# Designs tried in a protein design run: peptides against a protein of PDB entry 3VZA. Part 1

No score or structure here was measured in a lab: all are predicted.

Target 1, 98 residues: chain A of PDB entry 3VZA
Amino acid sequence: RVERLCKSKELFEERLGLEIRRIHNEQLQFIFRHIDHKDPDKPYMFTLSINEQGDYEVTSCTPPLDCISEFQLKVRETNNFSAFIANIRKAFTALSFK
Target 2, 62 residues: chain B of PDB entry 3VZA
Amino acid sequence: AAYVTQLYYKISRIDWDYEVEPARIKGIHYGPDIAQPINMDSSHHSRCFISDYLWSLVPTAW
Unless a header shows other numbers, all headers, positions and changes below count from the first letter of the chain.
Peptide ipSAE is a variant of ipSAE made for these designs: the mean of its two directions, with the distance scale d0 fixed at 1.0 Angstrom where the peptide's residues are scored. Compare it only between designs on the same protein; published cut-offs may not carry over.
The geometry check fails a fold that doesn't show the stated peptide or that is severely misdrawn somewhere.

## One batch from the design tools (peptide; aimed at target 1 I31 R33 T62)

Design b1_p15_3 (made by RFdiffusion4)
Pose (drawn by RFdiffusion4):
Formats: C-alpha cells, structure tokens, sequence
Structure b1_p15_3 (pose): chain A 98 residues (1-98), chain B 62 residues (1-62), chain P 15 residues (1-15)
C-alpha cells in the first residue's frame, strides 16, 4: 500500500536521479543527480512555483542555465511539462562540459 | 506520497514493475504510439548510464 | 543567497 508508494518514489529517485522536494513559499525543488559521470552525486537543481496567474514560474536555478527563461516561456505556451523537465536536464548535462 | 509518484509518471511516462529483484530495472515506457518495455540489469551499467538512458526515452520536442 | 543555502543544506544531507 503505502509501502508500494514509497518504493515507487525511491525507484524513480534512484533510476532517474531526480528528487522532488516541497520547500518553503509554495515551491518545489527539482534536484538532478547523475549528471556528471565523474561526480555522480553532485546536484543540479532548480525551483518552481505556480504563480498567482496560474503560470509556471522558475524561481531559481543553481547552477544557472542561460536557457531556462526560454524554457519557462515554452512550457507556458505548450503546457508540455515533460519536455520542460527533459530539456532542463539536457541543459545541465551540457553545462557540465562547459 | 502518491502525488509525487504521479508527477514522475507525468514527467517520464514510465510505470515500474514492482515485482522483480532489486537488480532488475523493469517497466514500461508510454508515448503517443505503442508502449515500450524496459528490462535492464542494473549490475551491468553505471548509475549515470542508467539515468542518461532512461531519460533518453523522454522526448525533448515541445 | 537562498538558492545557495538550499544547495548547501542538500550537500550536508548527502554527507
């Protein structure tokens, strides 16, 4: 029951290397690991809220990505949250080789 | 707990097989078109490859 | 900054 739900969360966390945390001020923090193969535990993170207009809003990005504002505009336009997350991960992977 | 796992599905479109040994990464990836099986041996791969591979299943087109 | 504090907190947990 609840064991299955916890197990499902842990499988996603370990396998995708993605953790999701509900933090202060109505925000979710997405933490990617397994990005830098030389340092698999190093995190890359961004935070997100749904603003008062009901729009996706990236409230911080550590380390910064220069394309995340473009991604914010695109996710608002298309409502494609899956692609938004996938493109942010691709951007962190690329940033790691800069 | 259910709401986060539901979001993982929305993001990755993967449903795990929860009835397998821990060393097996097994599940199905869903998409616009026919669903695809996943059955990998975790012992044969690094954690990073597993994550990179699984993420490569997620389309990046907007 | 606030984002850096969150990063540091997460890194401490990983230790």
Amino acid sequence: as target 1 above (98 residues)
Amino acid sequence: as target 2 above (62 residues)
Amino acid sequence: SEAEELLEEYEEEME

Design b1_p15_3_s1 (made by RFdiffusion4, then SolubleMPNN; from b1_p15_3, 5 letters changed)
Fold by OpenDDE base, seed 2:
Structure b1_p15_3_s1 (fold): chain B 98 residues (1-98), chain C 62 residues (1-62), chain A 15 residues (1-15)
Amino acid sequence: as target 1 above (98 residues)
Amino acid sequence: as target 2 above (62 residues)
Amino acid sequence: SESEKLLEELLEELE
């Protein structure tokens, strides 16, 4: 089981190009790679926490996304975490073409 | 890593086939109303293409 | 929500 779980994590990280890490102050860091085809290892990242009200809160976004505040609102409204992450990646992808 | 893998599933809705050779990207994507198989030869694609393809399976509708 | 619980459990696991 442990071996399977470790393999699963590695497969997700490589195939999705998404790493998830715990950082200080009870935050999760989501690191996207494989965004820029010219620089596949270039990281695009944001940090997420649950605030005092119990809501998702984006605490940082690098590079900045104009739409991140709207996405935060949307995920709070819909609770669609999958769409939240997918839309952020989509936005990072669009940004990489600019 | 049970919780992180659960989170990956929550995000991607992908379940991998762990019994295949490393060069095979095989699994199932569970959409809201349909399941689709994933079966790719990783040697035929770039890392970016693979990631883009897999993420394209994930709905962005809120 | 389930996602919030997973995030909190993940934070605990990775602590």
Scores: peptide ipSAE 0.183, ipTM 0.930, DockQ to the pose 0.043
OpenDDE base, seeds 1, 3, 4, 5: peptide ipSAE 0.165, 0.152, 0.121, 0.128; ipTM 0.925, 0.923, 0.922, 0.922

## One batch from the design tools (peptide; made by RFdiffusion4, then SolubleMPNN; aimed at target 1 M45; its pose is not in this set)

Design b1_p16_3_s3
Fold by OpenDDE base, seed 2:
Formats: sequence, structure tokens, C-alpha cells
Structure b1_p16_3_s3 (fold): chain B 98 residues (1-98), chain C 62 residues (1-62), chain A 16 residues (1-16)
Amino acid sequence: as target 1 above (98 residues)
Amino acid sequence: as target 2 above (62 residues)
Amino acid sequence: SKKLLEEEIEKVYEEY
């Protein structure tokens, strides 16, 4: 089972181009790759925590996204974490075209 | 990696078939209304195309 | 108290 879970994680990382890391101060770092077809290894990343109020909080975003604050509001309203992550990737993708 | 894989599932709603050959991308995407099989030959596509395709399965509506 | 996904994130914290 452990081997299957490890393989599953690797499959997600490669196929979605999304790596998830724990970083200091109880934050998760989400690292997207495979965004820019001209530079597939270029990372697009953000960090996320649960603040003292119990709300999702984006603590960093590189490169910066104008829409990230709105997305943070939306995920707090809807609790649709899947859409939250997908929309961030979509925004990074749009940014890569510019 | 139990919890991180759970998180990946909650994000993507994809369940992989991990017992197929490495070049085969096989699994199931579970949408709100319908489950869709995934079955691709990775050798026929770029990494970016594969990722874009898989993410296209994930709804962006809030 | 915590939402399901918040709990999952916390579990990820513990896993790593």
C-alpha cells in the first residue's frame, strides 16, 4: 500500500505538473510546472495556510496574480478548493502567454 | 503519502490506474455528474499537453 | 470545527 501511495503521488506530480510541499509555519507550497509550453520546467507557485480565523490564506504567489485575492475570497465563500487550485493554474497559464 | 494523495484527489478528482505500463496514462475522472475514463499514450503528447488536458477536466466554476 | 479540506491540509502537515 505504501508503494502504491508513493507511486500515486509521483503520477500526480508528473501528470498534473503539480508538486505540493510542506514549508515553515504550517504552510503548503503548490508548485505548478508544465504551464509554459516553451519552458515546461518553469515553476509557478503559491503558498497557502489556514489563518487564525480558520480561513484559507494565500501567503505568497510567484509570479504575482492580480486575481489571487479574489480567488481567496471565492474559496472562503464556496469552500470549493478544487476550483480554487484549478483557477489559479488557469490564471498562471494566461500569464504565461504574455 | 496517504494524505497528499488524498489532497490530489480532492483537487483533481482523478483516480489513477497505477498498475499499467509507465507510458500509459490511465485512470478515471469523477465529475459532479459523470465519471470519465482517462486512457492516453504519453509518448504521443508533450508533458504540457498532458497536464493541460487533465486540468481541463477539472471544473473552474465556483 | 475545521472544514474537511482544512483537516486534510493539516494531515499533510503531519505527513511531511
Scores: peptide ipSAE 0.207, ipTM 0.929, DockQ to the pose 0.045
OpenDDE base, seeds 1, 3, 4, 5: peptide ipSAE 0.128, 0.162, 0.151, 0.159; ipTM 0.926, 0.927, 0.926, 0.928

Design b1_p16_4_s1
Fold by OpenDDE base, seed 5:
Structure b1_p16_4_s1 (fold): chain B 98 residues (1-98), chain C 62 residues (1-62), chain A 16 residues (1-16)
Amino acid sequence: as target 1 above (98 residues)
Amino acid sequence: as target 2 above (62 residues)
Amino acid sequence: MEEEEKRIEEESANAP
């Protein structure tokens, strides 16, 4: 099972172009690649924590997204984390065309 | 790796077939109404296309 | 499992 879990992580990382890291101060870092077809390895990333109020909080976003604060509000309202991540990727994709 | 794998499933709703050859991208995306089979030859597509396609399966409705 | 991971796991169960 351990081998399968490792393989699973690798498959997701490569196929989705998404890496998930646990980082300092109890945060998660989400790193998207495969966004820019001209530069597939270019990272688009954000970090997430739970703030003192117990709410999801985006602590960084690189490159910055104008819509990230709205998405943060939406995920707090809906708890739809899948849509949250997918919408961020969509926004990064749109940004890559600018 | 278990917790990360679970996050990937929570995000993507994709379950991979781990028994196929490496060049085959095979799995199932579980949508709310229908399960969508995934079966691609990775050699026929760019990495970016594959990722874009898989993410296109994930609903963006809140 | 960190706090965020636990929260995601717990709360996403009720997501639409």
Scores: peptide ipSAE 0.280, ipTM 0.931, DockQ to the pose 0.032
OpenDDE base, seeds 1, 2, 3, 4: peptide ipSAE 0.259, 0.266, 0.243, 0.268; ipTM 0.929, 0.930, 0.928, 0.930

Design b1_p16_4_s3
Fold by OpenDDE base, seed 5:
Structure b1_p16_4_s3 (fold): chain B 98 residues (1-98), chain C 62 residues (1-62), chain A 16 residues (1-16)
Amino acid sequence: as target 1 above (98 residues)
Amino acid sequence: as target 2 above (62 residues)
Amino acid sequence: MEEEERRIEEESARAP
């Protein structure tokens, strides 16, 4: 099972171009690659935590996204974490064309 | 990496076929209505295309 | 399981 889990992580990282890291203070870092077809290894990142009110909070976003505050509101309203991550990727993709 | 792999499933709703050859991207995407098979030859596509395609399977509707 | 991961799972369980 351990071997399968390791392989699973590797497949997701490569195929989705998404790395997920546990970072200090029980936060998660999401690192997107394969966004810019001209620079596939360029990272697009954000960090997520639970704030004192118990809500999802984006603690960092690099490069910055104008829409990130709205997405944070939407995920708090809907709890649709999948759509949250997918929309962030879409926003990063749009940013890469500028 | 059990918790992280679970997050990947929560995000993507993709289950990979781990028994196929490395160059074969095979799995199932479990959408809200119908499960869609994934079956690609990675040698025929760029890494970015593959990622874009797989992410296109993930709904962005809130 | 870390707090953030646990909370994501819990929220996902409540989501439609």
Scores: peptide ipSAE 0.223, ipTM 0.922, DockQ to the pose 0.033
OpenDDE base, seeds 1, 2, 3, 4: peptide ipSAE 0.204, 0.190, 0.180, 0.196; ipTM 0.920, 0.920, 0.918, 0.921; seed 3 fails the geometry check

Design b1_p16_4_s4
Fold by OpenDDE base, seed 5:
Structure b1_p16_4_s4 (fold): chain B 98 residues (1-98), chain C 62 residues (1-62), chain A 16 residues (1-16)
Amino acid sequence: as target 1 above (98 residues)
Amino acid sequence: as target 2 above (62 residues)
Amino acid sequence: MEEEERRIEEESRNAP
């Protein structure tokens, strides 16, 4: 099982181009790669925490996204974390074409 | 790393086939209505194309 | 499992 879990993580990281890290102060960092086809290893990332009110909060976003505040509102409203991550990736993808 | 793999599933709704050769990207995407098989030869595609394709399976509707 | 991870798991029950 442990071997499968390790392999699973590696497969997801490579195939989705998404790395998930635990960082200080109980935050999660999401690092997207494979966004820019001309620079596949260029990272697009954001960090997530739960604030004092108990709500999802994006604590950083690099590069910045104009839509991130709206997405934060949407995920608080819907709890659709999958759509949250997918929409962020979509936004990063759009940004990479500029 | 169980928690991380759990997150990946919550995000992507993809379950990989771990028994196939490394060059084969095989799994199942579990959409809300229909499960769709994934079966790609990674040697035929760029890393970016593969990622874009897989993410295209994930609904963006809130 | 950190708080965010637990929250994601718990809240995912309310999502499609």
Scores: peptide ipSAE 0.288, ipTM 0.933, DockQ to the pose 0.032
OpenDDE base, seeds 1, 2, 3, 4: peptide ipSAE 0.267, 0.269, 0.261, 0.270; ipTM 0.931, 0.931, 0.930, 0.932

## One batch from the design tools (peptide; aimed at target 1 R21 R33, target 2 Y9)

Design b1_p19_5 (made by RFdiffusion4)
Pose (drawn by RFdiffusion4):
Structure b1_p19_5 (pose): chain A 98 residues (1-98), chain B 62 residues (1-62), chain P 19 residues (1-19)
Amino acid sequence: as target 1 above (98 residues)
Amino acid sequence: as target 2 above (62 residues)
Amino acid sequence: PPPPPPLPLPPKPPVPIPP
């Protein structure tokens, strides 16, 4: 039951290297690991809220990505949250080789 | 707990097989078109490869 | 049948919450 739910969360966290945390001020923090193969535990993170207009809003990005504002505009336009997350991860992978 | 795992599905479109040994990464990836099986031996791969590979299943087109 | 054993999870460094 609840054991299955916790198991599912752990499988996703370990396999995708992605953790989701509900943090202060109506935000979710997405933490990517397994990005830098030389340092698999190093995190890359961004935070997200749904603003008062009901729009996706990236409220911080550590380390910064120069394309995340473009991604915010795209996710608002297309409502494609899956692609938004996938493109942020691709951007952090690329950033790691800069 | 259910809400986060539901979001993982929305993001990755993967449903795990929960009835397998921990060393097996097994599940199905869903998409617009026919669903695809996943059955990998975790012992044969680094954690980063597993993550990179699984993420490569997620389309990046908007 | 009993469920299979859980996946061993390695420890990880902490990640701070932003202000």

Design b1_p19_5_s2 (made by RFdiffusion4, then SolubleMPNN; from b1_p19_5 with K12R I17V)
Fold by OpenDDE base, seed 4:
Structure b1_p19_5_s2 (fold): chain B 98 residues (1-98), chain C 62 residues (1-62), chain A 19 residues (1-19)
Amino acid sequence: as target 1 above (98 residues)
Amino acid sequence: as target 2 above (62 residues)
Amino acid sequence: PPPPPPLPLPPRPPVPVPP
């Protein structure tokens, strides 16, 4: 089972181009790659925490996204974490065309 | 690894087939209304195309 | 309902922001 779980993680990282790390101050760092087809290894990333009020809080976003504050509001309202992450990736993808 | 894989499933709703050869991308995406099979030959596609395709399966409606 | 708590992942150094 452990071997399968490790393999699963590696498959997700490669196939989704998404790495997830727990970093300092109880934050999660989400690192998207495979966004820019001309530079597949270029990272697009954001960090996330749960603040003292118990709400999701985006603590950084690189490169910056105009829509990230709205997405933070939406995920707080809906708790749809899947849509939250997917919308961020879509926004990063759109940004890569500029 | 169990925890991060749980998070990946929460995000993507994808379940991989772990028993196929590495070049074969097989799994199932569980959408709200329908389950879609995933079956790709990774050697036929770029890494970016594969990722874009898989993410296209994930709903963005809030 | 409140969001689920962060999963207990092992801590790692962050991936650096590209210059």
Scores: peptide ipSAE 0.286, ipTM 0.936, DockQ to the pose 0.070
OpenDDE base, seeds 1, 2, 3, 5: peptide ipSAE 0.167, 0.272, 0.157, 0.278; ipTM 0.924, 0.935, 0.921, 0.935

Design b1_p19_5_s4 (made by RFdiffusion4, then SolubleMPNN; from b1_p19_5, 5 letters changed)
Fold by OpenDDE base, seed 3:
Structure b1_p19_5_s4 (fold): chain B 98 residues (1-98), chain C 62 residues (1-62), chain A 19 residues (1-19)
Amino acid sequence: as target 1 above (98 residues)
Amino acid sequence: as target 2 above (62 residues)
Amino acid sequence: APPPAPRPLPPRPPVPVPP
């Protein structure tokens, strides 16, 4: 089972171009690659935590996204975590074309 | 690893067929209404195209 | 409007690798 889980994680990382790391202060770091077709290894990343009020909080975003605060509000309202992550990737993709 | 893989599934709703050849991207995407097969030859596509395609399977409606 | 979906587990701090 452990071997299967490790392989599954590797497949997700490569195929989705998304790495997920646990980092200090109870945060998750999401690192997107394969965003810019001209520079597939360029990272687009954000960090996420649960604040003292129990709400999702984006603690960093590199490069910055104008829409990130709105997405944070939306995920707090809807609890649609999947759409939250997908919309961030969509926003990073749009940014890569500028 | 279990936590992270669970998180990937929660995000993507994809279940990989991990027993096929590495060049074959095979699995199932579980949409809200129907499960759709994934079956791609990775040698025919760029890494970026593959990722873009897979993410296109994930609904962005809130 | 339907109630919001359940939230995923909160982020957990990294577990130190045994020495």
Scores: peptide ipSAE 0.121, ipTM 0.916, DockQ to the pose 0.026
OpenDDE base, seeds 1, 2, 4, 5: peptide ipSAE 0.103, 0.109, 0.094, 0.158; ipTM 0.910, 0.913, 0.914, 0.917; seed 5 fails the geometry check

Design b1_p19_6_s4 (made by RFdiffusion4, then SolubleMPNN; its pose is not in this set)
Fold by OpenDDE base, seed 3:
Structure b1_p19_6_s4 (fold): chain B 98 residues (1-98), chain C 62 residues (1-62), chain A 19 residues (1-19)
Amino acid sequence: as target 1 above (98 residues)
Amino acid sequence: as target 2 above (62 residues)
Amino acid sequence: RDDLSALELLKLLLSQPPE
């Protein structure tokens, strides 16, 4: 099962181009790649925490997204984490076209 | 890695077939209404195309 | 596999040491 879990993680990372890391100060880092077709390894990332109220809180976004605050509000309202991540990727994709 | 893989499923709703050759991207996407099979040869596509395609399966409606 | 919510999974991941 351990081998399968490791393989699963690697498959998701490569196929979705999404890496999830636990970083300092009780934050998770979400790193998107495969966004820019001319530079597939260029990272697009944001960090996420759960605040004292138990709400999703975006602590950073690189490159910046104008819509990230709205997405934070939407995920707090809907608890649709899937749509939250998918919309962020969609926004990064749009940004890559400049 | 158990929690992160579960989170990937929560995000993508994709379940991979782990018994196929490495170059074969095979699995099932579980949408709210229907399940859609995934079956593609990675050697025929760029990494960006593959990712874009898979993410296109994930609804963005809140 | 749907026994844990995304929020619960996030909390569990955050309970792990940083990489």
Scores: peptide ipSAE 0.719, ipTM 0.957, DockQ to the pose 0.892
OpenDDE base, seeds 1, 2, 4, 5: peptide ipSAE 0.716, 0.705, 0.714, 0.718; ipTM 0.956, 0.956, 0.956, 0.957

## One batch from the design tools (peptide; made by RFdiffusion4, then SolubleMPNN; aimed at target 1 R21 G54; its pose is not in this set)

Design b1_p23_5_s3
Fold by OpenDDE base, seed 2:
Structure b1_p23_5_s3 (fold): chain B 98 residues (1-98), chain C 62 residues (1-62), chain A 23 residues (1-23)
Amino acid sequence: as target 1 above (98 residues)
Amino acid sequence: as target 2 above (62 residues)
Amino acid sequence: MEELDKVPTTEILRKILEEEPIE
């Protein structure tokens, strides 16, 4: 089981270009790669926590996204975490073409 | 990490086939309407293309 | 997989947040 879990994580990280890390102060760091085709290893990341109300809270975003606050609102309203992450990646992708 | 892999599934709705060759990207994407198979030869695509393709399977509608 | 669909994402996140931090 442990071997399978490790393999699973590695497959997701490489294939989705998404690394998920637990960091200090009860936060998760989401690191997107494979965004910029000219620089596949360039990271695009944000950090996430759950506030005292139990709501998703973005604590940082690098590079910054103008739409991140709206996405935070949307995920709180819809509880669609999948769309939340996918839209962030979409936004990072758009930013890479600037 | 079990919970991390669970989170990846919650995000992507993908379940990998772990018994295939490393160069084969095989799995199932569980979309809102129908489950779709994934079956790619990674040697024929860039890492960015593969990621873009897989993410294209994930709905962005809220 | 169907069972995972029933698990709230926030619950999974909380479980991850209880793990050791990675720096």
Scores: peptide ipSAE 0.697, ipTM 0.949, DockQ to the pose 0.828
OpenDDE base, seeds 1, 3, 4, 5: peptide ipSAE 0.695, 0.696, 0.696, 0.695; ipTM 0.948, 0.948, 0.949, 0.948

Design b1_p23_5_s4
Fold by OpenDDE base, seed 3:
Structure b1_p23_5_s4 (fold): chain B 98 residues (1-98), chain C 62 residues (1-62), chain A 23 residues (1-23)
Amino acid sequence: as target 1 above (98 residues)
Amino acid sequence: as target 2 above (62 residues)
Amino acid sequence: MEELDKVPTKEILKKIIEEEPIE
């Protein structure tokens, strides 16, 4: 079972180019790779927590995204976490084109 | 890693076929309307293309 | 998969924060 879970995580990480980590202070770190076709291993990342009100809160974003605050608002309104993550990746992709 | 894999599903709506050879990217994407199969030969594509393609399956409409 | 569709995402996130090792 442990082996299957590890395999599943590895497949998602490689195929989606998305790594998910638990970090300090009750936060999760989302690390996107495979964004820049010229530098596939270049990371684009943000950190996320659930605040005392139970709301999604982005605690950092590297590189910074102008749209991240709007996305935070949207995910709170819609609770569409999938669209939230997908839109962030889309924004990082756009940013990689400079 | 059980909850992490659950989160990956909540994000992507993809369920992989774990019984196929490593070079085959096979699974099912559960879209908003219908489920669609995924079946790619990874040796024919770059890592970036594969990721871009899979993410293109994920709706961005709020 | 159908059962996972019923689980709130926030619940899964909280479980990760609770049980996954800190990296």
Scores: peptide ipSAE 0.757, ipTM 0.961, DockQ to the pose 0.921
OpenDDE base, seeds 1, 2, 4, 5: peptide ipSAE 0.756, 0.756, 0.756, 0.755; ipTM 0.961, 0.961, 0.961, 0.961

## One batch from the design tools (peptide; made by RFdiffusion4, then SolubleMPNN; aimed at target 1 Q29 N79 F81; its pose is not in this set)

Design b1_p24_1_s3
Fold by OpenDDE base, seed 3:
Structure b1_p24_1_s3 (fold): chain B 98 residues (1-98), chain C 62 residues (1-62), chain A 24 residues (1-24)
Amino acid sequence: as target 1 above (98 residues)
Amino acid sequence: as target 2 above (62 residues)
Amino acid sequence: SASEEAKELLKKIIEEEPVEEAVP
């Protein structure tokens, strides 16, 4: 089962172009790749924590997204984490066209 | 990596077929309506296209 | 709920997964 879990992680990372890391200070880093078709390995990333109130909190976003604060509000309201991540990727994709 | 893989499923709602050859991207996307099969030949597509396609399966409605 | 499960997963990852270096 451990081998399957490792394989599963690798498949998700490659196919979705999304890596998830636990990093310092009780945060997760979400790294999107395969965003820019001209530079597939260029990372688009944000960090996320659960704050003292138990709410999702974006602690960084690189490159910056104007909509990230709105998305943080939306995920807190709806608790739709899937849509949260998908919308961030959509926003990064739009940004890559500039 | 158990929790991370579970998180990937919570995000994408995709379950991979782990028994196929590496070049075949097979799985099932469990959307809110009907589950949809995924079946792609990775050799026919760029990494970016594959990712874009898979993410297109994930609803963005809040 | 599914939403609550996602948050709990994040907490579990933060608690139990090995710390990695952040991508700069």
Scores: peptide ipSAE 0.763, ipTM 0.961, DockQ to the pose 0.927
OpenDDE base, seeds 1, 2, 4, 5: peptide ipSAE 0.763, 0.763, 0.762, 0.762; ipTM 0.961, 0.961, 0.961, 0.960

Design b1_p24_1_s4
Fold by OpenDDE base, seed 1:
Structure b1_p24_1_s4 (fold): chain B 98 residues (1-98), chain C 62 residues (1-62), chain A 24 residues (1-24)
Amino acid sequence: as target 1 above (98 residues)
Amino acid sequence: as target 2 above (62 residues)
Amino acid sequence: SASEEAKELLKKIIKESPVEEPVP
């Protein structure tokens, strides 16, 4: 059902505070909100593509994360995409306290 | 939105109950162990708390 | 596998989803 799919997307966006956009140059933008409790609408973002070798490639990260390159390596090794996204959110959360 | 919703499930392993009132956050989290119910009143919590709680259900082990 | 499914899903989104403006 199309109506349910639209509702599902809205529920995930609001409840997880995660928006996913298809943007230019064959990339996806992942936008985390609800990270900073003092500024819930502040976005924490990264962009992702699948390169010619078929590997996950982070093309940008705002604000920058020191651990993002390590996470890219880990997801390529494990293919655990869920842990990849969850660890990025965890890192953004830690960053918001500094 | 079909692929995006599928991606959300791949990330979170949460399936929402779409037949409840908007203020009720109800669903099931399917982790590697037993499935866990989600049932919250959104009016009792901040948006950040809700998100933090839901993400706490998602394993970070690689 | 479930792990490969995520990557294929990303490819499908990139291929078939409407292009949006990025959040600055």
Scores: peptide ipSAE 0.771, ipTM 0.961, DockQ to the pose 0.935
OpenDDE base, seeds 2, 3, 4, 5: peptide ipSAE 0.769, 0.770, 0.770, 0.770; ipTM 0.961, 0.962, 0.962, 0.961

Design b1_p24_5_s2
Fold by OpenDDE base, seed 3:
Structure b1_p24_5_s2 (fold): chain B 98 residues (1-98), chain C 62 residues (1-62), chain A 24 residues (1-24)
Amino acid sequence: as target 1 above (98 residues)
Amino acid sequence: as target 2 above (62 residues)
Amino acid sequence: MLEEEELSVEEAEKLYQKLLEKAR
């Protein structure tokens, strides 16, 4: 089971180009790669926590996204975490062409 | 790694086929309506293309 | 890039679990 789970994590990381890491102060860092086709290893990342009110809170976003605050609002309203992550990746992709 | 893999599934709704050779990207995406098979030869595509394709399976509607 | 915390797998999993529970 452990071996399968480890392999699963590795497959997701490589194939989705998404690494998920726990960082200081009970935050998760989401690191997207494979965004810029000219620089596949360039990271696009944000950090997320559940704040004292129990709400999703984006604590950083690099590079910055104009839409990140709206996405935070949307995920709070809908609790659709999948759409939240997917929309952030879409936004990073759009940004990579500028 | 149990919960992190569950998190990946929560995000992507993808379940991989772990029995195929490493160059084969095979799995199933479980959308809300229909399940879509994934079956790609990674040697035929860039890493970016593969990721873009897989993410294209994930709905962005809130 | 922020560094991953030097925590046990179990401690990291707790945070993932917390997020999963919220996302249900």
Scores: peptide ipSAE 0.624, ipTM 0.940, DockQ to the pose 0.779
OpenDDE base, seeds 1, 2, 4, 5: peptide ipSAE 0.619, 0.619, 0.620, 0.619; ipTM 0.939, 0.939, 0.935, 0.940

## One batch from the design tools (peptide; made by RFdiffusion4, then SolubleMPNN; aimed at target 1 R21 I50, target 2 A1; its pose is not in this set)

Design b1_p25_4_s4
Fold by OpenDDE base, seed 5:
Structure b1_p25_4_s4 (fold): chain B 98 residues (1-98), chain C 62 residues (1-62), chain A 25 residues (1-25)
Amino acid sequence: as target 1 above (98 residues)
Amino acid sequence: as target 2 above (62 residues)
Amino acid sequence: DAAEKAESKEILRKILESPDIPVYE
């Protein structure tokens, strides 16, 4: 089971180009790679926590996204975490073309 | 890493086939409608293409 | 549904509380 879980995590990381890290102050760091086809290893990342009110809270975004605050609002309203992550990746992808 | 893998599933709705060779990307995407199979040869595609393709399966509608 | 969507947040909490998951930064 442990081996399967490790393999699963590795497959998701490589195939989705998404790494999820636990970092200090009860935050998760989401690191997207494979965004820039010219530089597949270039990271695009944001950090996320659940605040005292129990709401999703983006604590950082690198590079910055103008839409991140709106996405935070949307995920709080809809609780659609999948769409939240997918939209962030889409936004990073759009940013990579600049 | 059970919770992490669960999170990946919640995000992507993909379940991998763990019994195939490393070069074969096989799995099932469980969308809101009909589940769709994933079956691609990674040697035929760039990492970026693979990721873009897989993410294209994930709905962005809130 | 609402219950299913709520699971994502709960999973996040479990990750943040898990002693088995290393803290990177």
Scores: peptide ipSAE 0.707, ipTM 0.956, DockQ to the pose 0.852
OpenDDE base, seeds 1, 2, 3, 4: peptide ipSAE 0.705, 0.704, 0.705, 0.705; ipTM 0.956, 0.956, 0.956, 0.956

